# Peptides against a protein of PDB entry 1LOE: the designs that were tried, part 18

Target 1, 181 residues: chain A of PDB entry 1LOE
Amino acid sequence: TETTSFSITKFGPDQQNLIFQGDGYTTKERLTLTKAVRNTVGRALYSSPIHIWDSKTGNVANFVTSFTFVIDAPNSYNVADGFTFFIAPVDTKPQTGGGYLGVFNSKDYDKTSQTVAVEFDTFYNTAWDPSNGDRHIGIDVNSIKSINTKSWKLQNGKEANVVIAFNAATNVLTVSLTYPN
Target 2, 181 residues: chain A of PDB entry 1LOE as posed
Amino acid sequence: TETTSFSITKFGPDQQNLIFQGDGYTTKERLTLTKAVRNTVGRALYSSPIHIWDSKTGNVANFVTSFTFVIDAPNSYNVADGFTFFIAPVDTKPQTGGGYLGVFNSKDYDKTSQTVAVEFDTFYNTAWDPSNGDRHIGIDVNSIKSINTKSWALQNGKEANVVIAFNAATNVLTVSLTYPN

## One batch from the design tools (peptide; made by RFdiffusion4, then SolubleMPNN)

Design b1_p10_5_s2 (from b1_p10_5, 6 letters changed)
Fold by OpenDDE base, seed 4:
Structure b1_p10_5_s2 (fold): chain B 181 residues (1-181), chain A 10 residues (1-10)
Amino acid sequence: as target 1 above (181 residues)
Amino acid sequence: VDIVSMSFSL
């Protein structure tokens, strides 16, 4: 069994195991994806390719990732779009911003995207988001239109703990989010 | 503590 793991407890200014894209950067030991301004996209990629899908055998790896995030909107009643944890091809580059979260370009299924994302979506986009208008966690497969969503209440400026796990044997993706305080 | 959990078969 082959296993790859990494851990980043503090994000330094010269974080060698991350590739920063767009407006993504580190400051005060945190990874900052975007500034609180309009039309910004920031991404950070783990610098080493991870063997998740074996094209020869078709086998998919199990994985577990955990992280803590903060969304800090200047106006709690006017929050931007949110962010994703995503898995994409090694040559992935920032995609459409705004409601597409810098990861997708279409609400239509596009297998060429080869991208899976867990979105933490804080803005209701009428064209593809759940009609109830709730902020939500979504599972996105080759489309910004989630294949599944769960309502989620943003606590602006508060730290959320996330665990994302994929079980290849059952083909089940599990997402958990907690606000510990 | 506010908890949101979901599991989905891909």
Scores: peptide ipSAE 0.413, ipTM 0.905, DockQ to the pose 0.070
Fold by OpenDDE base, seed 1:
Structure b1_p10_5_s2 (fold): chain B 181 residues (1-181), chain A 10 residues (1-10)
Amino acid sequence: as target 1 above (181 residues)
Amino acid sequence: VDIVSMSFSL
């Protein structure tokens, strides 16, 4: 089967394999989605289209992605809104900000979105987030309202290692997050 | 070490 892979260890000022959207940019070899200011949306897309779903055969690709992230909020007790790893159509543009994380526009299921996201959600939105109010990891399919969530304790300013894997044979999406330090 | 893991059938 065809395999596409990429690795970015250091994010340069002219990162050719990324498309930056909104406030997303690189600085000090890191990809920065937003600064710690209100009402900003930043995104970065891998520049090459990836064949994940074949409309003709119905086949879905396996994938594994790993990354390290830092959320560094000035106030560790008031952190909004988090971010996502997402898969969307090639012509995707920034969507609604705030609790929609720049990736979705509705809590209602919208098949036309064609977007799947793993959210690392730091802010409780009463309208759609789990009622316990916990910061959480969520799996979002065509909606900001997650189909599944798990509580996650943010360590502000610390590096988290993430692995996201999809097994097409079992139709299982797996997410793991660790704070190794 | 803080570990959070989950798996979900889509």
Scores: peptide ipSAE 0.360, ipTM 0.892, DockQ to the pose 0.069
Fold by OpenDDE base, seed 3:
Structure b1_p10_5_s2 (fold): chain B 181 residues (1-181), chain A 10 residues (1-10)
Amino acid sequence: as target 1 above (181 residues)
Amino acid sequence: VDIVSMSFSL
């Protein structure tokens, strides 16, 4: 019955409820994850631990999150990898391997990572991405190799609205992305 | 809940 919620409409220069990792920062009231250079990784964590799973009772919480993002990726080859929304242990650290979106470090399933991510992937990595080469949304469980993917037609430089919901009763994670404009 | 991550690699 416990409920935790937060809302950030404007990202301030000293956002106290976020922990910034790597090159993540705020500017002009927006969260910016990386600098526009090669090999940059940035992350932002909610500062308070969230009780999603209770090991004693086995109960898992429902959750829903929504956000708006913009990506500039005018081509498919000379661009960054994309970004994720993710849930990970409190001691999670940014990962610097190319193509791993700052979250994972292997395409092999690693149950010890205890990390779930929704990826918005703009770069085709032959070793693990869907063979059609499309930009895609993926659900990643303990691996950069998605357990499920869906082709996503990027509208370059436009704001996308995302809703991610988890239903504990059905164990289903739902991702919705729309371009309202 | 950890909000957003992004990597930029070429």
Scores: peptide ipSAE 0.028, ipTM 0.618, DockQ to the pose 0.056
Fold by OpenDDE base, seed 2:
Structure b1_p10_5_s2 (fold): chain B 181 residues (1-181), chain A 10 residues (1-10)
Amino acid sequence: as target 1 above (181 residues)
Amino acid sequence: VDIVSMSFSL
């Protein structure tokens, strides 16, 4: 059994265990994914490959991740799309299509994408988002169109604590979000 | 508090 773990409490200017893509960068000990302008995408990848899924045996690893984030989205129209925590092949590249959160490029299911994401979505894309228009948390498997969503009441500018856990035995992904402050 | 539990397969 192999276990990989890492922890980043403060993001430095030379964060060697992260690979920055697009407009992602660190400032003031925080990871910032995008510029506060239109048409921007940023990502950060853990620099070491992780054995999550074995194509030969079909085995999937258990995992748990936790993080804190802040989103400034005071309205529903003049804001970015949100962000994801995602797992993708090692050669993954940022995707620039609007609404695809820098991770996907289609609402059609594509198993060759081999990408799983938990989205924290702040912009209603009529083509694939839940029709109620709510900001939401979604589970995305090989498509920007979530296989499941749950409405999320954003506390604008406040720190949210997230825990994402996957149990391979039960095949259950659990996402929890709280606002401690 | 928001919690989402979901089964998925790769």
Scores: peptide ipSAE 0.253, ipTM 0.843, DockQ to the pose 0.065

Design b1_p10_5_s3 (from b1_p10_5, 5 letters changed)
Fold by OpenDDE base, seed 3:
Structure b1_p10_5_s3 (fold): chain B 181 residues (1-181), chain A 10 residues (1-10)
Amino acid sequence: as target 1 above (181 residues)
Amino acid sequence: VDIVSISFSL
């Protein structure tokens, strides 16, 4: 019955409810994850731990999150990897391996990572991405190799609206991405 | 409106 919620409409220069990691920062009231250079990783964590799973009772919380993002990736080869929304243990650290979106470090399943991510992937990594080479949305559980993917046509530089919902009763994670007209 | 949806059981 406990409920935790937060909303950030404007990202300030000293956003107290976020923990910034790597190159993540705020500018012009937006959250920016990376600098416009190669080999940059940035993350932002909600500063308060959220009780999603209770090990004693086994109860799992429902959750829903929504956000708007913009990606500039005018081609498929000379661009960065994309980004993720993720849930991880409180001591999570940014990962610097290329293609791992700052969250994972292997395509092998690692149950000890306890990390779930929704990826918005703009770069084709032959070793783990869908063979069609499409930009895609993926659901990642303890691995950069998605358990499920769907092709996504990026509208370059346009705002996408995202809703991510988890239903604890069905154990289903749902992602919806919309480009409004 | 361009909509893309994906779901999966964890």
Scores: peptide ipSAE 0.367, ipTM 0.886, DockQ to the pose 0.069
Fold by OpenDDE base, seed 4:
Order: C-alpha cells, then structure tokens, then sequence
Structure b1_p10_5_s3 (fold): chain B 181 residues (1-181), chain A 10 residues (1-10)
C-alpha cells in the first residue's frame, strides 16, 4: 500500500508545496484565497500530483483531508460566494468565478471537467443552488450543481473545522464541519 | 458545538 501525506500548519510567504493561482496568496501564516472585493478568484494547489485514481486498474485511493477555514465577509448580510476543496487534473487552472467558485464553468454535467469539489457555498445562485436558499455544503462532480447538499449556517469571521474523507471501498465521500466555539 | 455532516455515494 502506497500512502502520500502532507501537513501545513502555517502558511509561509514561500510555501513551496503549494501552487498559487489567481488571487491566492499567503499572509500572516494563513492561506488567503480571495480579497474581499468583487470578481476575484484565488486557488491553491498542492504542488505534487496525487495518485487518487489508477487509470490502469481503475482503483481509487482512500483519502482524508482536514482543514480550518474562515470566511470573513465585510458585510455579514452581503456575503460572497464561498469556496471549495477540490480535486482536479494536474493542469487545472482557475475557472469561472462568482457562483462557479473558480472551479467549474457549467451547471450541466461535464465529464471533461474531471473535477470533484466540496463546496462551502455562501451565496444562493437561483439557477443551480437548492431552492430553499440556504447556505450549504455541497458535493460537486463535474458541475457546480451539487449532487448533494446540506444546509449550513455560516458564522462570519469564525473558524470552522472541516474533515473530508473518501472511502474507496464504499465510494462514499463524507464531509463534516464544526464550529468549535 | 454545531456539527454539519454530509455523506454521499459517488
């Protein structure tokens, strides 16, 4: 069994194991995806390709990732779009911003995207988001339109702890989010 | 502590 792991406890200005895209950068030991301004997209990729899917055997790897995030909107009643944790091809580049979260370009299923994302979506996009208008966690497969969603209450400016786990044997992706305080 | 969990079979 081959295992790959990494951990970043503090994000430095010269974070060698990350590839920054768009407006993504590090400051004050944090990874900052976007500035609190309109029409910004920032991404950060782990610099080393990870073998999640074996094209020869069809086997998919198990994985677990955890992180802490903060969404800090200047106006708690006028929040931007949110962000994703995503897995995409090695040559992935920023995609459409706004409601597409810089990861997708369509609400229609597009297998050529080859992208799986867990979205933490703070903005209701009528065209594809759950009709209840709730902020939500979503699982996105080759589309910004989630295959499954769960309502989530944003605590603006507060740290959320996230765990994302994939079990290859069951083909189940699990996401958990907690606000410890 | 508020916990939000979602699981889905891909």
Amino acid sequence: as target 1 above (181 residues)
Amino acid sequence: VDIVSISFSL
Scores: peptide ipSAE 0.386, ipTM 0.890, DockQ to the pose 0.069
Fold by OpenDDE base, seed 5:
Structure b1_p10_5_s3 (fold): chain B 181 residues (1-181), chain A 10 residues (1-10)
Amino acid sequence: as target 1 above (181 residues)
Amino acid sequence: VDIVSISFSL
């Protein structure tokens, strides 16, 4: 079985292996999706196609990804919508912003989206989010309405370490988030 | 240390 891997520890001003979309950019060796400004969506894609899902056989590859992120809101009680890690078709473009996180367009299941996302959702959207109103991690399959969620307490301005793993044999997606302090 | 884990069968 073929394996593809990449690692980016410091993001340069002209990062050649990333495609920036919307307001996404690099600064101070970090990838910045959005500033603390309303009505902005930023995305960054790995520039090379990755064979994750074989459309002919239906087989899906195993994968694991890890990253560190910071959400830094000027007011801890007035935050934006959050962000996702996602996999989507090669020609993917920014979708609806706000609560749709720039990745989806509907809470209804849409198989034509062909998009899977792990959301780190900091804003309660009454139309689709868990009724307890908690900030949460969600697994999104072809819809902004998560198929599963887990409450998560945002530590504003602190680094969170994330690992996302998919086991194709068991068809299980696992997400872990840790604040080291 | 805050640890959150979620697992789901797709």
Scores: peptide ipSAE 0.382, ipTM 0.889, DockQ to the pose 0.069
Fold by OpenDDE base, seed 1:
Structure b1_p10_5_s3 (fold): chain B 181 residues (1-181), chain A 10 residues (1-10)
Amino acid sequence: as target 1 above (181 residues)
Amino acid sequence: VDIVSISFSL
């Protein structure tokens, strides 16, 4: 089967394999989606289209992605809004900010979105987030309202390691997050 | 080490 892979260890000022959207940029070899200010949206897309679903055959690709992230909020007790790893159509543009994380526009299921996201959500939005108010990891399919969530304790300013895997044979998406210490 | 894992059948 066809395999596409890429690795970015250091994010340069002219990262040719990324498309930056909104406030997204690179600095000090890191990809920065937003500064710690309100009402900003930043995104970065892998510049090459990836064939995940074949409309002709119906086949879906396996994939595994891993990354390290840091959320560094000035106030550890008030952190908004988190971020997502997402898969969307090639012509995707920034969507609604704030609790929609720049990736979705509605809590209602919208098949036309064609977007799957793993959210690392640090802010409780009453309208769609789990009622316990916990910061959480969520799996989002065509909606900001997650189809599944799990509580996650943010360690502000610390590096988290993430692995996201999709097994097409089982149709299972798996997310693992660790804070190594 | 803090570990959080979640899986879901799409």
Scores: peptide ipSAE 0.371, ipTM 0.888, DockQ to the pose 0.069

Design b1_p10_6_s1 (from b1_p10_6, 6 letters changed)
Fold by OpenDDE base, seed 3:
Structure b1_p10_6_s1 (fold): chain B 181 residues (1-181), chain A 10 residues (1-10)
Amino acid sequence: as target 1 above (181 residues)
Amino acid sequence: VDIVSMSFSS
């Protein structure tokens, strides 16, 4: 068994183990993905490549990640799209299309993207989001159109605790989100 | 975003 792990409790102004893309930056020891303006995309990548799949043995890594986040979305119409945790190839680039959360560029399944994301979606895109229009958590595999979603009652401006775990033996990804306060 | 922890194991 080989294990790769990291923890960041305070995000510094020169965070060596992160690659910032777009408008992503650090302030007050936190990672901020967007500027408070329209049409902004920001990302941060862990700087060291992770070997998730071994082509020789076929083994796939298990993983678990935990983080906290805050979103300000006081209404359902004049807000940004949300944010994602994602895993993508090392040469991944930010995507600027509206509604694609900076990660995808199509609702059509594209296996060549090799991208998996967990979305925390605050804006209803008629073309691909669940028809009930609810804010939602989604699991996205090679498409902005989620393979599975669950309604999410946003507590605006409150800190959420997230845990995402993948079990390679069962091929099951689990997501939990709680508001402890 | 704050307090990130991640672990991969194979």
Scores: peptide ipSAE 0.511, ipTM 0.934, DockQ to the pose 0.379
Fold by OpenDDE base, seed 5:
Structure b1_p10_6_s1 (fold): chain B 181 residues (1-181), chain A 10 residues (1-10)
Amino acid sequence: as target 1 above (181 residues)
Amino acid sequence: VDIVSMSFSS
């Protein structure tokens, strides 16, 4: 068994192990993906490639990730699109913004994307989002149209705790989100 | 985003 791990408890102004894309940056020891400005996409990638899928053997790594985030919209009734945790090829670049969250380009399944994302989606896009219109957590595989979703009540300005785990043996990805305060 | 921890194992 091989294990690769990392932790970032404080994000510095020159964070050496992150690649910043678009409008992503650090401030006050936090990673900021976007400000409350329209038509912006910010991303941050872990700078070292991680061996998740072995093309020769077909083996897939297990993983667990935990992080906290805050969505702080000036108007709780007028929020942006949300954000994702994602896994993509090493040469990944920002994709379509808005409802595509800067990670995907299509609602149709596209195996060439080679991208898996957990979306924290705060905006209802009628073309692909669950018809109930709820803000939701979604699991996205090669498409912005989630293979599964769960309603999520945004607590604007509050810190959320997230745990994402993948079990390769069962091919099950789990997501947990809590508001401790 | 704050406090990130990740672990991959195979």
Scores: peptide ipSAE 0.500, ipTM 0.932, DockQ to the pose 0.412
Fold by OpenDDE base, seed 4:
Structure b1_p10_6_s1 (fold): chain B 181 residues (1-181), chain A 10 residues (1-10)
Amino acid sequence: as target 1 above (181 residues)
Amino acid sequence: VDIVSMSFSS
């Protein structure tokens, strides 16, 4: 058994334990993934590889992560696509933007993606999103088409607290989101 | 994102 932990309470201008991709950057002690403009993708990766899957035994690590985020759309009635927390191969690069959230390229299951994501999806894409059109949290495995979703009401510009936990023994991923204010 | 904390164990 091994444990890897890290915590970032304030994001500095030289945040060495993160790899920034695309439009991702830090400002005012926050990590900013995208500016509120069209066709932008920003990502930040933890700089050290994490042993999530043991290739020898097939075992998957337990993990828990918590973070606070803000989605601040300039027009609350014209919101962009959202963002993800994701796990991907170490050499991962930004993928398709827009509804693919910079993490996936297909709605069809593609094992070569080797990517798992929790999406906080603020835009209804008719081709793959739940037909009710609700903004939602989704669990994505090798596809932008979520294996499970739950409706979520965006509070534009407000801080949301998120906890994501995976229990390898039960193979259950849990996501909680609250707006404390 | 204001804060992130992660722990992984196997």
Scores: peptide ipSAE 0.148, ipTM 0.795, DockQ to the pose 0.433
Fold by OpenDDE base, seed 2:
Structure b1_p10_6_s1 (fold): chain B 181 residues (1-181), chain A 10 residues (1-10)
Amino acid sequence: as target 1 above (181 residues)
Amino acid sequence: VDIVSMSFSS
């Protein structure tokens, strides 16, 4: 049995356990992924590699994560694409293609990506997003085209609480999003 | 983003 845990309640300017990529930065003790401009990507990675998949046994780790976020997307057209929580290989780099949330680079399934993400998507990309055009939560496995989605009623500018849990025994990933205030 | 907690176990 192996357990790796961490918590960050205040994001400092020199946060040692995070690797910032692209335009990701901290300000006022919060993590901000992007500037409010077009064509920017920002990411933050936990700095230590985590053993999630055992190549010898095939076992996959259970995990749970929780975080709070705010998105400002007052309309459906003049907004960014959203953001993800993601798990990727240690050499992962930010991706700049529009709509790919800085994580993926194709709507086609590509197992070599070895990337799983939970997306909080605020922009309708006709090529891969649900046809109803709703803002949505999606589960992405090796593709920006989610394997499952659910409509998400964004409360603009309000803090959302998220819990993401994965049960390896059942291969079920759950996502909970609430607005407590 | 704030108040991040994560736990991985196997």
Scores: peptide ipSAE 0.501, ipTM 0.932, DockQ to the pose 0.403

Design b1_p10_6_s2 (from b1_p10_6, 6 letters changed)
Fold by OpenDDE base, seed 5:
Structure b1_p10_6_s2 (fold): chain B 181 residues (1-181), chain A 10 residues (1-10)
Amino acid sequence: as target 1 above (181 residues)
Amino acid sequence: VEILSMSFSS
């Protein structure tokens, strides 16, 4: 068993272990994916390949990640689409924006995507989102249409603490989100 | 401050 880990507590202006894509950048020691501007997609990738899935054996590594995020919309009743934590092939590039969150291109299952994401979805897309219209956390496997969702109440402008863990033996991914204040 | 921490085991 091999373990790879990293931690970023402050994001510098020239963060060497991140690859920035689209509108993603760092400012004031924060990673900023997008500003409050329409039609923007920002992504940041860990710069080194990580062995998560073995294509020969099919085995998947256990993993855990934690982070703090803020969604700060000028109008809490008129927000954008949200964001994801995602795992994708090494050569991944930004995909369709808007409701696809820059990570997917279809609501249909596409195994060639080889992408798994945890979405923090703030915008209701009638074509694929849960019919109750709630903002939600979703688990996305090769599709923007989540295999599972849970309602989540956005606290606009507040810090949210997230923990995502995957147990390969049970094939269970867990997501927790808390607002400490 | 945004914080990101990840650990992968295989």
Scores: peptide ipSAE 0.033, ipTM 0.638, DockQ to the pose 0.370
Fold by OpenDDE base, seed 4:
Structure b1_p10_6_s2 (fold): chain B 181 residues (1-181), chain A 10 residues (1-10)
Amino acid sequence: as target 1 above (181 residues)
Amino acid sequence: VEILSMSFSS
């Protein structure tokens, strides 16, 4: 059994284990994905490839990740699109912005994307988001149209704690989000 | 694992 782990408690200006894409950067020991400016995409990749899927055997690794995030929208009544935690091929590049969250390009299933994401979606896109219009957490597999969603109430400017776990034996991805304060 | 991606638009 092979296990890989990493932890980043503070994000420095020279964060060697991250690859920044688009507008992603670090400031004040935080990873900042985007500036509050229209049509921006920022991403940060873990610099080392992680063997999650074995192409030879088809086996998928278990994984657990946790992080804390803050969405601080300039206007609490007119927020942007949100963000994702995602897993994609090593050569992944920023994709379509806006409602596609810089990770996908289509609402149609596209296996060539080879991308799985957990979205924290703060903006209702009529074309693919749940019809109730709620902000939501979604699990996205090769599409911005989530295979499953859960309503989520954004607390603008507040820290949220997230845990994402995948159990390969059951093929179940779990997401938990809490606002501790 | 790709850690985070965020998009901002209006």
Scores: peptide ipSAE 0.032, ipTM 0.646, DockQ to the pose 0.057
Fold by OpenDDE base, seed 1:
Structure b1_p10_6_s2 (fold): chain B 181 residues (1-181), chain A 10 residues (1-10)
Amino acid sequence: as target 1 above (181 residues)
Amino acid sequence: VEILSMSFSS
């Protein structure tokens, strides 16, 4: 089977394999999606198309991705809204900000979105988030309302390691997050 | 397409 892979260890000022959207940019060798400024949305797309789903055969690719992130909020007790790793059509543009994380536009299932996201959600939106109010990791399919969630304790300013894997044979998406330091 | 997106609205 065909395999596509990439790795970005350092994010340069002219990162050719990324498409920056909104407020997303690179600084000090890091990808910065947003500054701590209200009502901002930043996105970064891998510039090369990746075949995840074959419309003709119906086959879905396996994938594994890993990354390290830092959420560094000025006020550790009031953090909004979080971020996502997501898969969307190649012509995707920034969507609704705030609790929609710049990726979705509705809590209602919208198959035309063709978007799957893993959210790292730091803000409780009463309309769609788990009722316990916990910060959480969620799996979002064509909706900001997650099909599954797990409580997650944010460590503000600390590096988190994430691994996301999809097994097409079992149709299972797994997410792991650790704070190694 | 693999994408990272973040929204801030504290």
Scores: peptide ipSAE 0.108, ipTM 0.704, DockQ to the pose 0.056
Fold by OpenDDE base, seed 3:
Structure b1_p10_6_s2 (fold): chain B 181 residues (1-181), chain A 10 residues (1-10)
Amino acid sequence: as target 1 above (181 residues)
Amino acid sequence: VEILSMSFSS
């Protein structure tokens, strides 16, 4: 078996192992996805392709990632949409449609997108989000309409710790979010 | 966002 690992504890101004798309940038040693304006999309991709699925053998890699993030969303109506951790083909491009988190472009399932995302969604989109209107964590497979969601009690402006793990043997993706402080 | 670690194994 082969293992690929990386760790970024401080994001520099010339972070060579990241490809920035849209308005994504680094400041004060943090990765910032968007500017504080309307209609902004930013992404950062790990620069080296990772072999997750082998089409010939059918083998799928296990993976685990952990990160911290901060979101400022003091209300539910005059805020941006949130962000995602995502896995997509190497030629993936940012998507600019409102509510699609820069990753998807339809609520219809599209197997050709080959994109999986964990969304941290701060804005209720009536057309595809859970009807209770709660901020939520979602697992998105080839669509902005999540295959599963869980209500998320945002602590505004506080650091959240996230762990995302995929077990290939069980085909289960696990998301854990905590506020340690 | 701060990425602490990411690992893939196959």
Scores: peptide ipSAE 0.042, ipTM 0.714, DockQ to the pose 0.370

